# Peptides against a protein of PDB entry 4Z5W, part 5

Target 1, 305 residues: chain A of PDB entry 4Z5W
Amino acid sequence: IPDVFLELNKLWYFSAQSNLFNGEMPRSLSNSRSISLLSLRNNTLSGQIYLNCSAMTNLTSLDLASNSFSGSIPSNLPNCLRLKTINFAKIKFIAQIPESFKNFQSLTSLSFSNSSIQNISSALEILQHCQNLKTLVLTLNFQKEELPSVPSLQFKNLKVLIIASCQLRGTVPQWLSNSPSLQLLDLSWNQLSGTIPPWLGSLNSLFYLDLSNNTFIGEIPHSLTSLQSLVSKENAVEEPSPDFPFFKKKNTNAGGLQYNQPSSFPPMIDLSYNSLNGSIWPEFGDLRQLHVLNLKNNNLSGNIP

## One batch from the design tools (peptide; made by RFdiffusion4, then SolubleMPNN)

Design b1_p28_3_s1
Fold by OpenDDE base, seed 3:
Structure b1_p28_3_s1 (fold): chain B 305 residues (1-305), chain A 28 residues (1-28)
Amino acid sequence: as target 1 above (305 residues)
Amino acid sequence: SEAEKLLEEAFKKNTPPSDYVPEPTNII
């Protein structure tokens, strides 16, 4: 990308995604005072990510996903006082979340999916201080770590949490009960164990629950049959709209489904590929907004209602 | 019956993890 952005003093939106751009991010772009939305996703950009937050006073959205950037996560990003959305998916940092992110009050949406992030305990301890954080995607990180269950963790405004495919150990963490606005939870493809906690059914905004491909035991909590968002349409919950899409693979050989908004996910309960026992509750029939109930490959017994 | 159909449809779709895979948009 040519270093010509100094002349583009009115440039508000720059999208150069899905091209063949290589080399470093232009220094004039890293110093742009006018840019609000920057997307360089799906290129071959390299080097360290550097943003001059003192110059980039209008920056609200940053998408650098699927690039060949290296080095540490930029610790100065919290100084970008208007920066709300960050997509760093598929950037191999091999790093921890910077301690400076405790001060990231503008942050609303963060993705580090498949970014070689380490130390989930430190990451969650840091990110809980982001009071405006609504969307957090941490899929394909923290390989074989333990999901912290520390009850003091608080994500009060969290609406979307995706931590899939980490081979995480532990249980469904009690601190998630402190997130009453949670709409989407994906903890699939981990090594989570124990029982599914009944308090999940108290998350009245939860319309998408994926706990599939874990080692959960015991009965399905009856409280899941009372998820208010799945009983009635009337909960027009203000949807989180991150400036980055979500992707869900459907098959190993198929392209990932792109979901532009969390609301584009079908209302779902997926508990498949666990060791759950007991009956299927007839009261799942009360979940009239539910599109997908996947209980496949468990130890369930009795009648199908 | 309707719960059985929802179960049968759900049984067919192994939905692998939400991977934020920015697919390379092959501009073909």
Scores: peptide ipSAE 0.027, ipTM 0.537, DockQ to the pose 0.031
Fold by OpenDDE base, seed 5:
Structure b1_p28_3_s1 (fold): chain B 305 residues (1-305), chain A 28 residues (1-28)
Amino acid sequence: as target 1 above (305 residues)
Amino acid sequence: SEAEKLLEEAFKKNTPPSDYVPEPTNII
C-alpha cells in the first residue's frame, strides 16, 4: 500500500480487504486524522501494528484480521477515544491482552479469534472494565486453560460471547448470570464439566445457546423451556451489529458460513455431544421461535415429546 | 479418542476463511 494518505485528508472510509497487499501499513495511514472506518482484513500485511491514536481522532472501526502482523498487541489503542470495533482475528500475537485495555471505554466489539492469546483469567479481568463491551469473541485461544468462575467478574452490557474451541476446563461460570442482555452464548468444543445451570433460562434475550462438545452431566434444566426470546416474537429491536462478520466453520477444510449480524443466526439450543441424562421436556414445544434443537449424542431417555 | 480427533478438527466461530480466499458471500 503506498504512503500517500497525507494527501487524502477527506478520506473517511478505507476498505481494502481480501486483496494481495503486502509489506507494512503505511505511516501516513497510521497518522490519518480523517479515517473513521479502516479495513485491511485478509491480506499479507506485516510488521508491528502501530496506530498514532493522538492523530487518528476519527477512528471508530479497525479490521486488521487475517494478516501477517508480528509483535505485541498495541497497548495504546485505548487512547483512540472513538474506537468501538476491533477485529484482530487470525493475527498470531502469542501474547496476553494489555492491561491498558481496562481503560478502553469506547470499545463495543472485540475479536481475537484464533490469535494465539494466552491467559484467559487476565483477559476477562481486564475486559470486564470495558463498560460498553457488547460483543466478545475469543475462540481458538487459551488452549487447555481453566475458564474462570470468579463471581466478581461482570460483563453488564454483554450481548454476544463466543469462547469456542479452547479446550477450556471448568464449569459454566456463575458471573454470566450478571449479563441480562446476553443474546448469543457459545462455549462449544471445550472440556467444560458439571451441570448446565438453571439460571441460563432466566436470560430473557438469549436466542442462541451452544454448549455442544463438552462433558456436561445431569438433566437438561427445565428453565430452558421458558426462554422468553424463544417463546414469543418480541419485536427484537435491531441492535447495532459489530462492523465485522461472524463465521461458522465445522470443518477446517470446508468453506465458512458468513453471518453479517448476530440476528442472522438461527434461534438455537445445541447441547449435543455431552453426557446429559433424563427426559426431553415436553415444554420444549412452547419454544415457538426455536429453529434448531440439537440434543444428539447424550444419555437421554424416556419418550420423545 | 474419536472425541480428541473431533477436538483437533475444532469447530470455529467468528474465524475468517483462509487467507487470499474471498469471504463467503452466502448470506443465509
Scores: peptide ipSAE 0.019, ipTM 0.553, DockQ to the pose 0.045; fails the geometry check
Fold by OpenDDE base, seed 2:
Structure b1_p28_3_s1 (fold): chain B 305 residues (1-305), chain A 28 residues (1-28)
Amino acid sequence: as target 1 above (305 residues)
Amino acid sequence: SEAEKLLEEAFKKNTPPSDYVPEPTNII
């Protein structure tokens, strides 16, 4: 990419995604005073990520995903006082989240999906201080770590939490009950154990629950038959989505389905591939907004209602 | 039942495994 962004003093949006750009990010771009939205995803850009946050006073969205960037996560990003959305997916950092992210009050949406992030306990301890954080994607990180159950963890404004395919150990953590606005929870493809907690049914905005491919035991909590978002249509608040899309693959070899908004996900309860027992509750018939109920590959018995 | 219909629809819809994978890089 040419170093000509100094002359582009009115440039508000720069999208150069899905091209063949190589080398480092231009210095004039890292110092742009006008740019609000920057997307360079799906290129071959390299080097260390550097942003001059004192110059980039209009930066609101940053998408650098699927590039060959290296080094640590930039610790100065919290100084970008208007930066709301960050997509760093598929950048191989091999790092922990910087302690400076405790001060990241502008942050609303963060993805580190498949970015070789380490230490989930430190990551969640830091990110709980981001008071405006609504969307958190940490899929394909934290290999074989333990999901922290520390009751002091608090994500008050969290709406989307995705921590899939990490081989995480532990139980469904009680601190998630401190997130009453949670709409989408995905903890699939882990090694989580214990029972599914009844308090999940008290999350009145929860319309998408994926706990599939874990080691859960016991009965399905009856409280899941009373999830208010799946009984009534009234709670479909179109909230500002992150500027990055979500992708759900059908198979390891298939192309991902793109979802531009969390609301584009089908209303779903997936508890498949666990060790759950007991009966299917007849009251699942009350969930008139539910599109997908997947209970496959469990130890369930009795009649299908 | 209404629950049987939801289960049958869930079985017919090959529900993708939750691989939240950001855009595939161009697999050349």
Scores: peptide ipSAE 0.024, ipTM 0.545, DockQ to the pose 0.045; fails the geometry check
Fold by OpenDDE base, seed 1:
Structure b1_p28_3_s1 (fold): chain B 305 residues (1-305), chain A 28 residues (1-28)
Amino acid sequence: as target 1 above (305 residues)
Amino acid sequence: SEAEKLLEEAFKKNTPPSDYVPEPTNII
């Protein structure tokens, strides 16, 4: 990318995603006062991520995902006082979340999917201080760590939480009961154990629940048959709109499906590939908004109602 | 019962396609 952004003093939006750009991010771009939306996703950009937050006073969205950036997570990003959305997916940081992110009050949406992030306990302890955080994607990090169950953790405004494919140990954390606005929860492809907690059915905005591919035991909580967002349409799910797409693979060999918004996910309960027992509740029939109920590969018994 | 029919219809509608493998969301 040429270093000509100084002349572009009115450039508000720059999208150069899915190109063949290589080398470092131009210094003039890292100092742009005019840019609000910056997307360089899916290029071969390299070097350290540096943003002059004192210059980039208009920056609201940053998508650098799927690039060859190296080094640490930029600890100065909280100084970008208007920065709401960050997509750092597929950037191999091999790092912890910076302590400075405790001060990241502008942050609404964060993805570190497949970014070699370490120390989930520290990450969640830091990110709980982001009062405006609505979307958090931490998939493919924290390999074989323990999902912290500390009841003091609080994500009051969290709407989307995705921590899949981390091989995380532990149980469904009780601190999630403090997230009443939660709409989408994906904890799939971990090593989570214990029972599925009944309080999940109290999350009135929860329309998408993926607990598949874990080691959960016991009965399916009857309270899941009363998930209010799945019973009636009247609870218009406020759309969390991160400026980055979501990806879900349908098959290991398939390309990921792109979802532009979390609301574009089908209403779903996926409890498949666990060790759940007991019967399937007939009252799952009351979930008139449910599109996908996946209970396969469990120890369920009795009649299919 | 009418409940069994509603449930059977719900299950038929809610059964993922046979080719749908549950995979992590946001595996970029």
Scores: peptide ipSAE 0.019, ipTM 0.469, DockQ to the pose 0.083; fails the geometry check

Design b1_p28_5_s3
Fold by OpenDDE base, seed 5:
Structure b1_p28_5_s3 (fold): chain B 305 residues (1-305), chain A 28 residues (1-28)
Amino acid sequence: as target 1 above (305 residues)
Amino acid sequence: PILSVDPEPVPGNEEKAKELIEKLLKLA
């Protein structure tokens, strides 16, 4: 990428996604006063990520995912006062989330999917201070760590939480009950144990629940048959999607289906591949908006309603 | 299913890359 962005003082949107760009990000680009949306996703860019936040005063969206960047997560990103969306998926940082992210009040959407992030406890403790955080994707990190259950953790405005495929230990954390606006929860492909808590059925906006491929035991909470978002259409708040797409894979080795909006996901309850017992509640039939109910590979008994 | 935002790298398009560079150089 040529170092010519100083002359491009009116450039608002720059997308160079899915090209063959290599080398470092141009210094003039890191100092652009005009750029609001920057995407360099899916290239072979390298070096340290550096953004001059004092210069980049218009930056609102940053997508650097799927590049060969190295070094630390830029601790100065919270100084980019308008920066809302960050996609750092598939950047191998081998790092913890910077403490400075406690001050990241502009942040609304963050992905570190498959970015070799460490210390989930620190990550969640930091990110809970991001009062505007609505979308958090932490899939494929925190290898074999324990999912914190500390009730003091609070993500008040969280709508999308994805922490899949981390081999996380622990239980469904009670602090999620502090997120009444939660629409999508994916904790699949972990080593989570215990029972599925009844308070999940109180999340009136929850339309997508994936707890599949864990070690959950006990009965399916009857409260899941009363998930209001799945009973009636009236509560589908169309919220602005993150500037980054979501990908749903059937398996780790499968091609991902791209979803541009969380609302484009089919309403789903997936509890498959656990050790759940008891009966299937006939009241699942009341969930008129439910597209997918997946209860396979459990220890369920009785009649199929 | 696994939900993520980390698609597999797709091979880049060299022609599009060249075109973009040329456009940038013309605007500069």
Scores: peptide ipSAE 0.111, ipTM 0.710, DockQ to the pose 0.754
Fold by OpenDDE base, seed 4:
Structure b1_p28_5_s3 (fold): chain B 305 residues (1-305), chain A 28 residues (1-28)
Amino acid sequence: as target 1 above (305 residues)
Amino acid sequence: PILSVDPEPVPGNEEKAKELIEKLLKLA
């Protein structure tokens, strides 16, 4: 990528994703005052990620995923006061979340999927201070760590939590009950144990639950048959997705990247590949909005309702 | 099998990862 962004003082959107760009991110790009949305995803960019947050005052979205960046997670990102969305997935940091992220009040969406992030306890302790954090994806990290169950952890505005394929030990953490706006929970492909807690059924916005491929035991909580988001459509307030205004523009001239408006996640309960026992509750029939109920490969007995 | 939605492109699954990220952003 050429180092010419100093001259591009009106450039607010730069997407160079899915190319063959290599080398380091240009310094002029790291100092751009005009850029709001930056995507360099799926390239071969390398070196340390550095952004001059004092210069990049308009930066709202950063996608650097699927690059060959190395080193530490940029600790100064919280100084990017308008930065809401970060995608750092598939960047092999081999690092912990920096303590500075406690101050990341602008942060709404964060992905570190498959980024060799370590210390889930520290990560969650830090990220709980991000008061605007709604989407958190930490899949394929924290290998064989223990999912913290510290009741003081609080993600008040969390809507999406995905921590799959980490081989995490522990139980479904009680602190998730402090996230009443949770819509999607994926803790699949871990080594989580114990019972599925009944309070999960109190998450009235929860429409997608994946606890598959764990070591859960006991009965399916009857409270899951009363998930309000799955009983009636009316409470699925499609809060208008914050119109990130850019997802709607059919850029006619760039070849056929149909930004298919991602269809909503299918309403789903997946509890498959556990050691659950007891009966399948007939009241799952009351979940009129449920598209997928997967209970296979358990120790369930009785009649299929 | 509901693929644990890795929001990031697995080699050959970039579109699905993009769709997921977009879905996640809509939920946020």
Scores: peptide ipSAE 0.011, ipTM 0.450, DockQ to the pose 0.052; fails the geometry check
Fold by OpenDDE base, seed 3:
Structure b1_p28_5_s3 (fold): chain B 305 residues (1-305), chain A 28 residues (1-28)
Amino acid sequence: as target 1 above (305 residues)
Amino acid sequence: PILSVDPEPVPGNEEKAKELIEKLLKLA
């Protein structure tokens, strides 16, 4: 990419997505005063990610996903006072989240999907301080770590939490009960154990729940039959979506369906591929907004309602 | 199913890349 962005003083939106760009990010781009939305996704860009946050005062969205960047996560990003959305998916950092992210008050949407991020305990401890954080995607990280269950963790404004395919150990964490605005929870393809907690049914905005491909035991909580968002339509608050798309794959090698908004996901409860026992509650029939109920590959007994 | 923000690799378009570079150089 040419280092000519100094002359482009009116450039508000720059997308160079899915080209063949290699080398480092141009210094003039890292110092752009005008740019609000920057996407360099799906290139072969390399080197350290550096942004001059004191110059980039208009930066609101950053998509650098699927590049060959290396080194540490830029610790100065919290100084980009208008930066709301960050997509760092598929950048192999091999790093922890910087402590400076405790101060990232502008942050609303963050993805590190498949970015070789380490230390989930530190990551969640840091990110809980991001008071405006609504969307957090951490899929394909933290391999074989333990999902923290520390009750003091608090994500008050969290709407979307996706931590799939991490081989995480532990239980469904009690601290999620402190996220009353949670709409989408995906903890699938882990090694989570214990029972599914009844307090999940108290998450009145929860319309998408994926706990599939874990080691959960016990009965399905009856409280899941009373999820308010699945009983009535009234809770479809169209909130601003992240500027990055979501991808739903059947497996790691399958083509993904792209979803531009979390609200575009079909209302779903997926508890498949666990060790759940007991009956299927007939009261799942009360969930009139539910499109997909997947309970297959469990130890369930009795009649199908 | 696995939910992620891991985009599928799309083949780069060399022609579009060249056009974009040419446009940037003309604006500079």
Scores: peptide ipSAE 0.190, ipTM 0.792, DockQ to the pose 0.728
Fold by OpenDDE base, seed 1:
Structure b1_p28_5_s3 (fold): chain B 305 residues (1-305), chain A 28 residues (1-28)
Amino acid sequence: as target 1 above (305 residues)
Amino acid sequence: PILSVDPEPVPGNEEKAKELIEKLLKLA
């Protein structure tokens, strides 16, 4: 990429995604005063990510996903006071979330999907301070760590939480009950155990629940048959989508379907591939907005309603 | 299913890359 961005003082949107760009980000780009949306996704860019936040005062969205960047997560990003969306998916950091992210009040959407992030306890302890954080994607990180159940953790404005395919141990954490606006929860493909908690059915905005491929035991909570978002259409709060797409894969090695908005996901309850027992509640029939109910590969018994 | 934000690697287009570079140089 040419180092000409100093002269491009009116450049507001720069998308160079899915090209063959290699090398480092141009220094003039890292100092651009005009750029609001920057996407360099799916290139072969390398080096350490550096952004001069004191210069990049208009930066609102940053997509650097699927590049060959290395080194630490830029600790100065919270100084980019207008930065809302960060996509760092598939950047091999091998790092922890910087402690400076406690101060990242502008942050609304964050993805570190498949970015070799470590220490989920520290990550969640830090990110809970991001008061405007609505979308958090941490899929394919924290391998074999324990999902913290610390009741003091609080994500008040969280709408989308995806922590899939981490081989996480632990239980469904009680601190999620402090996220009443949660719309999408994916904790699939972990090693989570215990029972599915009844309070999960109190999340009135929850339209997409994936707890599949875990080690959950006990009965399906009857409260899941009363999820308000799945009973009636009226509660579908269309919120602004993150400036990054989601990908739904059948498995870790499969190609994914791209979804540009969380609202484009079909309303779903997936509890498949667990050790759940008891009956299938006939009251699942009350969930008129539910598109997919997947209960396969459990120890369920009784009548199919 | 697994939700992620991992873009599938789309092959880069060299022509588009060249065009973008040319546009940048023309604007500069």
Scores: peptide ipSAE 0.068, ipTM 0.687, DockQ to the pose 0.743

